Peptides against a protein of PDB entry 7UQJ. Designs and how they scored, part 345

Target 1, 160 residues: chain A of PDB entry 7UQJ
Amino acid sequence: PELYQNFNITPPRGVLFHGPPGTGKTLMARALAASCSSDERKITFFMRKGADILSKWVGEAERQLRLLFEEAKKHQPSIIFFDEIDGLAPVRSSKQEQIHASIVSTLLALMDGMDNRGQVIVIGATNRPDAVDPALRRPGRFDREFYFPLPDVKARFKIL

## One batch from the design tools (peptide; made by RFdiffusion4, then SolubleMPNN)

Design b2_p29_3_s4
Fold by OpenDDE base, seed 2:
Structure b2_p29_3_s4 (fold): chain B 160 residues (1-160), chain C 160 residues (1-160), chain D 160 residues (1-160), chain A 29 residues (1-29)
Amino acid sequence: as target 1 above (160 residues)
Amino acid sequence: as target 1 above (160 residues)
Amino acid sequence: as target 1 above (160 residues)
Amino acid sequence: RQPLYYDEAEIAAALAAQEAARAAARAAR
């Protein structure tokens, strides 16, 4: 609350960082966490890969997401960073639809269940914003989208 | 020219970027690529994930590595960036050993086969430098290692 | 040698890393220092904060800058990294003008006094390139400027 | 030699150190 209160910025429930791989999305999320922490107020940073949640927790992914959000809520103020969130919530493709749909539905419910008073910020990072379920990109979820352009390779050219 | 001339530093054929995830290894590699290119001289930046080479190219990973190095050589000056190189060349674990050993052997041969006069730089990024095959870390391969600390890990080592 | 030789890149005496906080400017500088170091040739990395030079060394900042450059020259090859260089060399604002002007003048003289044969690279990092004295941004000083974009948070702040 | 596995706990610990160092840098201002 106080961090976003200090900036008079209503904390998004979710922020989508999107852009090409290696544009510093994860670094930015960590830098935001570190900038937001003070001596008096440590931010707990939770990092998960979307693909790891699917692969390691087959059948328990929903439970692990719930536990992650509960743990983040216990350790407030906190940032939950989902790297490769397109791996967790891919746009509905036919055969894997049901398992993905349940995980997406759980993530949606967890994001919707976060009171605006919670000190939990969710950051999703993706290289493919269009591969993220549009339901996650609605107001009250990942309603803010940061494009991480490739550093203009050309602009740096003049300097060396 | 003069920076490395001034330092009299032989450019490594390979550079290992290691450090915690989200410490900007990939951003650094892209930034180096961008820095090294000029209006007159574009650097071609090849990016591959170690895990993607294994997963997408099961049985063709060696051929894809050869093609990557040939393409990088055609598009000189070039940077080949291997993200998660520990995924491509894990330290020998028993059952997946043969496929990994062939890919590692191919990568070793490709790095050894790079003429010192080549304008191809190989950057490997890993969160687990000890999980990278020590053969890749020998002189003439990834002989330079960059630790990407989390900012102020050294300050913490003085405080702990 | 070949990397920079191949790119025909004259090393700047000074490189200005500019961009929003947390964009990895300091990380980049440290990683460049680590790159240039080998087992045979360690680069000495000197880090100073612009604000710390002003605050800790009121009346001795010029002497401390001279000592820093002398020490960097003794420990060649070396990198001097000024974090928050806008704190050291702010664009002239009225009341603190004289003290800042002397420090800026000293830094200018030290950068001008670096022979092109010196193995001392100066990297300035700032969040506010326009807050850096334009005299520092001239050829032979911080003549090369790396923009570390945030993912265009400002483009988004203009769109919001 | 323990493998430098930057696990989530090591990352969290190193982030907390980064915070403490930033905070120490603020207190030194």
Scores: peptide ipSAE 0.000, ipTM 0.287, DockQ to the pose 0.028; fails the geometry check

Design b2_p29_4_s1 (from b2_p29_4, 13 letters changed)
Fold by OpenDDE base, seed 3:
Structure b2_p29_4_s1 (fold): chain B 160 residues (1-160), chain C 160 residues (1-160), chain D 160 residues (1-160), chain A 29 residues (1-29)
Amino acid sequence: as target 1 above (160 residues)
Amino acid sequence: as target 1 above (160 residues)
Amino acid sequence: as target 1 above (160 residues)
Amino acid sequence: DLEELLEKLRKERQEERKKEYEELKKKEE
């Protein structure tokens, strides 16, 4: 906030982690959550998979998103990590089902409805940033993006 | 610790940020440090440059590393960020001076000596992950890697 | 240009990114370079380190700066990013060598000589804005400053 | 402004990924 206030910049409510599978997006989000949580201040980390929200909560995904954001607000400071957010928030221009459009709209509204002072960070992870609805990627939503490339094959081979 | 315990994930003691110069490794480490630190939980962020440790502390680099890790442990939760870690910990198989081998060995020992419960995260940043000693990139050390690509020329072309 | 025209903002010829080391100045500059370049319009990104220009081109730093600006003008729209610009353009009142004063004077002249219509943005990054020659920070040069704070404990606390 | 500049940042990071991923795939083949 203060930083963003000092710069007249809207604080990002959301950060999009994008990059190939296995590039550590989920790990970084967990590491962020871990790093963000101290002995004196537990950050509540909520992890959901986009596809899991759709698959487990068919017809209730909106409600589950609302509950998730309410719970995150209740337990602030909190991080909501959406792994595979492209599964939850596919591009609306993709002929994908009306269900996805409503879920995305709910997520947009929830991200827009967070108080600028609310200590809830939303992290979305995707392997396909271009498959995420551009509306989620606007200012005040997932307005920060971090790339997670494949560690070069050689870098992978030197880690092992 | 607690976060990693809650996730049943072995807390990475070290994270290697690698990618071309100016891809935001240092920013991400600071943003991580920032993100990881809450009002209730100050993460102490220690930043050192690999080349600076070598150049400023010729013959005392081991001692400075020990002091850094002790200070980080004292001020946990903490992040130790090594910028340009390839300057501190060049590949041992490179015919580089015996001094580098001792410094790398000290860094290895310090990373290995961190309690799994210690809330000290070590982040190394390099432009040349292949120039970092593979021993630093093993499990229990910099066992997680995040690549920071150049933002593409074409994607540069999509932004203006 | 179009960006700044769209915002009714006088396009800064120069933007100073300043803040503690590893606050993401270089990332932001690369990110800005990435962000400023659209599908239709390739931004050419030139990155130089201030200290590297001094160290690699001792006695030719003026010529290298001229060539850099000529190349940037030739490949406009372009961004010239000076990382660690305090290494290139230290305060003239610092008892530093006459060489620094000439390099700074050349950089000033190059920034002043850019046509207001020239689509060349110069980004300087420094950890010590007060170590940058105040003449570089005047209108028509680095006339916009972006502070990259340490994500303050409070900013960490307000992010989480 | 910084918002448009930040939206631009996103697009740039996306395309290099595609190239690096394609180059990595070509090296794994």
Scores: peptide ipSAE 0.000, ipTM 0.298, DockQ to the pose 0.060; fails the geometry check
Fold by OpenDDE base, seed 5:
Structure b2_p29_4_s1 (fold): chain B 160 residues (1-160), chain C 160 residues (1-160), chain D 160 residues (1-160), chain A 29 residues (1-29)
Amino acid sequence: as target 1 above (160 residues)
Amino acid sequence: as target 1 above (160 residues)
Amino acid sequence: as target 1 above (160 residues)
Amino acid sequence: DLEELLEKLRKERQEERKKEYEELKKKEE
């Protein structure tokens, strides 16, 4: 609750940061974690890269996701940041379907299993929101999306 | 400890930002320094360019590195950002070996000499991670790597 | 003409981006190039680093500059981005005067020789505008300057 | 105050960008 109040967002289970690479998605997630941490209340920030979960934990990605969510729950208030989540949960392409489907299904189940009262926020970052499985973008999952535009040069010139 | 807690990374002595030029590596480093600074706790940000250390301080590069690390320790919590670290610590090519080897060895020693409890983070940025001496990419040095992809031009066109 | 209209700047031959390292100068130049490209009209973006032109092309730096400007003219509308232009055209210091003077003179001549109606924009980026030869900062050359302040972190935190 | 003006301009721009993004999203739909 308070974590979500600090974010001034209605408590989503997940927030999707999307936009072109180098727009500061990862930075924003870290800055949010830092800004919502006080001396009295530290937020635990977990960062994982989507591709790293697949590549480092071949066959254990589901278990690693479960452990990550358990750790995040244990250390709440916490933020789980998935950088390049499109690497973890690509849209179900026919050829890699089974392994990806299992990981996506596990992530869906973990996000759905989060008590909305739990002080765990999941932030996904992607360069390609359309490459993220639509199931993850449903209400109660990554139901809030923040677009990170390229610093519009026109906008910078108008600020100058 | 607290600086690393604020970064929510297991305390590497160093983080390597790599990716094509203009992907925001330097911006990210500054923004990290910034995001971890509060009114009560300012992080001191030291920035050096790898090539500048070599070019400005011919024969004193080692001394300048030592001084930089001493200043960073004195002003902890602090971040040392090496922009274009491949210019400071190129892979040992046979012909320029001795001067580069000395500077690399000094940087290695300085990174190895950082107490893991010290509130000093070193961030290296490079366009060519493979041009950085592999010794710097070992555990306890630049043991965390962050890739900065080119902003997808198609994604830029949709935003603009 | 149209390229300059898209930039909403009076057509300078050159634009100097200056400010502390990591303020997004290179990112901005790339974003400009991208923002001014349409499906119908792609802008060709040439990127060179000032120090790389000197270091890779010892004695041929002038020729490489000429070739670059010819390529840019051939592929107009185009942007030539000189990252770290202070490395290409340092202020004429007495000891390295002749080689630097020749390269600077060639760059001056190339910029002066650009037809103002040509769809070629030159963007220079530097951390030290005062280290760029004042001759390059004259009208008809890098006659527009944009300062890139450090992202005031307090300002980023206030935007969050 | 220059800070207040900058903050106002930033807010206005954040709202403009939010609107532009919502419009872009509507055009993709």
Scores: peptide ipSAE 0.000, ipTM 0.182, DockQ to the pose 0.027
Fold by OpenDDE base, seed 1:
Structure b2_p29_4_s1 (fold): chain B 160 residues (1-160), chain C 160 residues (1-160), chain D 160 residues (1-160), chain A 29 residues (1-29)
Amino acid sequence: as target 1 above (160 residues)
Amino acid sequence: as target 1 above (160 residues)
Amino acid sequence: as target 1 above (160 residues)
Amino acid sequence: DLEELLEKLRKERQEERKKEYEELKKKEE
């Protein structure tokens, strides 16, 4: 929030972190949350795994998404981080189960329903941006994308 | 263990790592385990996710907890790290299923049954300390808490 | 791939990342995937959890493994990362269910069936290398092992 | 700084892994 206010940048409602698995997307999302927290202004961070929302809340995933967004709104400034968002919002196929379509529809509606003045940032992390429903990647949703390249050989030496 | 011995500090039976999701609680728990491991004194580290104990071991979660604590005791010095402990030990509600109450009761009994001379440290990580059963946060259980703040803007620039 | 080509090193079919839980095995696997990706040569990274292959695909785990290896072969250069591989390929016991034996057998066959010219690297991560079936740790499979130590006391002070 | 912390933890884990891998490799030679 504060970082975007300082730059007169409209805070993206959604930021898609994409890149090969383990490029530190989850770490960076946490960094972002953290970089925006001061002693005075604690950012509330909500982490959910896309597949966990589906699997743990079979038939209630839409309700859990609504509750998550309500809680994030209540605890502003906040970040909602969806890890493995491609598991929550797979690309719509002609064979896509009605359940997945409803969950994606709910997430779309929740992202669309955010007041741009709300200090809620949604970060989706995926290893496969092309496996995320294109409707989520539109303006007003996950409208900013950050590629997490795999660290190069020099990065490997910094990590090794 | 050794760090606490060096400071004449009674090793906490349980340490609660709390803070926003992504704050590296899991990472720190691992660093703690490591900082206590020497070539001569390997700390055995046991990681379990709270929700995985419930979901993978439906009807056997209590047994799996007992086995975990027995194994940790056998492999002293050891650390038991519960990731997402709020998933294992949610705050008791009037609607809490009997299963969750039994699991929390078992974890309480296992933590109470630890000999303070045992080199078994239990670390619970949660994004929501207030979602952890208050009985687990009492002296002799998770009686020390570490807040994991979100990293600041300078952190972000070191990660970006 | 390229790193191994540059050093005339036969790319290991499988690399076992082992070490205490939280040692960032998943992070390193991701960093490795990353260091091998250039703008011209995107490494496709496949992440699977060993226990998730078993639990989400009960009775289909062998098929899911085959599909994973086929997809990885199709998207070369690629990395298959098995997180918690000890959950997929536990050490064979006299009481091991036929299902686990079949899954381990399938993974062995898939690793053996890789063309060494294939730019598919398999990375297994475990907290317990001794809990991984020894047959997977043989030459031509997970024939390279990287221990992931716990960070020391100085690491803890750098983390606190 | 938790991400510097996380990155540092990751790097330290990686440095230690490298060290322990080098030590393991030296024990296998």
Scores: peptide ipSAE 0.000, ipTM 0.170, DockQ to the pose 0.023; fails the geometry check

Design b2_p29_4_s1 (from b2_p29_4, 13 letters changed)
Fold by OpenDDE base, seed 4:
Structure b2_p29_4_s1 (fold): chain B 160 residues (1-160), chain C 160 residues (1-160), chain D 160 residues (1-160), chain A 29 residues (1-29)
Amino acid sequence: as target 1 above (160 residues)
Amino acid sequence: as target 1 above (160 residues)
Amino acid sequence: as target 1 above (160 residues)
Amino acid sequence: DLEELLEKLRKERQEERKKEYEELKKKEE
């Protein structure tokens, strides 16, 4: 909160890291958590893989998401990192089982329920931003995006 | 080759990057590839996901692995990066489908068939090194391992 | 350069490898150098230990650093590997002898003086990234970092 | 911190792209 206040920037509730596999999205999220932690102020880092939420917690994924956000809120300041978020919140298709739709709806509600003054940052990482439900990419949710390019043969991209 | 010769170190055919999700294994492999390439000498970087080899190339995974190693050999110096290699070469169980056993056997043969003087490095990344077939972790295969930790809450881990 | 070009990554002037002792930082740097070397194009690998620069070259450390960078530039493509760089460039404290401050200043100037098109990569390894002068960890210097963890007590982590 | 880091990352990328673009232009001239 306070550092965002210093920049007159509304703290994004969610940041989407996107780019091809192995471009450092997950690594960046961890580096961010570490960089934001001081001796006086530790940031609690919560990590979940999107596909693991679906596969390991079939029928409880909504509850596990709620518990995750509650725990993140309890341990503020915190980062919730969703790796492979396209596996958790795939684009809503007519062929999506109701299970995926309810999980997406739960995640939307949890992101919307975060106070703008909250010290919980959500980072989603995906290799396929177009496979993430567009509803998650709206303002107040994953409203900031960072592209992690393929190291293309010609281009000088400094990854921090 | 020669720098390993200068250190009396047999060039590892394979390096296993292991550690919790988001510890930078894939990024490191890419940064390695990048660091090794110059304007005169590009290292060709081949990336495959273990689960994708199984799922996308059902019945052709052996052929695709052979083609990958041939292409890597053709484009020397090269890095073959297997992300989530535990998804390609899970620990041999009595319940392993013959498909997984043949893929593992093919990968073993391909790694064994690499010349120690070859400019092909194989990097395997996994979140579960114990889920990787121990046969892949033998000398002349993935005989070098690098662990990637969770950033300790206190460690200012600057990730590239 | 070219694989950094291939990664759309401006070749970092410096990469910081950090993590606990024995996590393979030095090994990785050597593996990188070896991987980047071919029959036609050898990468010259320069290795220095931070504490050795201070202890062996008392009063000449600045000159030795200059000579090292000149030699690395002459033998492009090259890697300069600083092992235990926290021993060379400790965090600036009020108790730091002027000697350490001048060495750090020299290293900063040398890293800043490298052309972005130069084929000199600097790798710093440390067990204590927080003990490295933050000025070295800025963009255009060690602007890239990689963490190397302790192998979990049960993981047969084969570092070569 | 995250946003400052990300904004620093963005600014650094923009400045680097700008410098690279200016250097590329100077080589085409």
Scores: peptide ipSAE 0.000, ipTM 0.186, DockQ to the pose 0.058; fails the geometry check

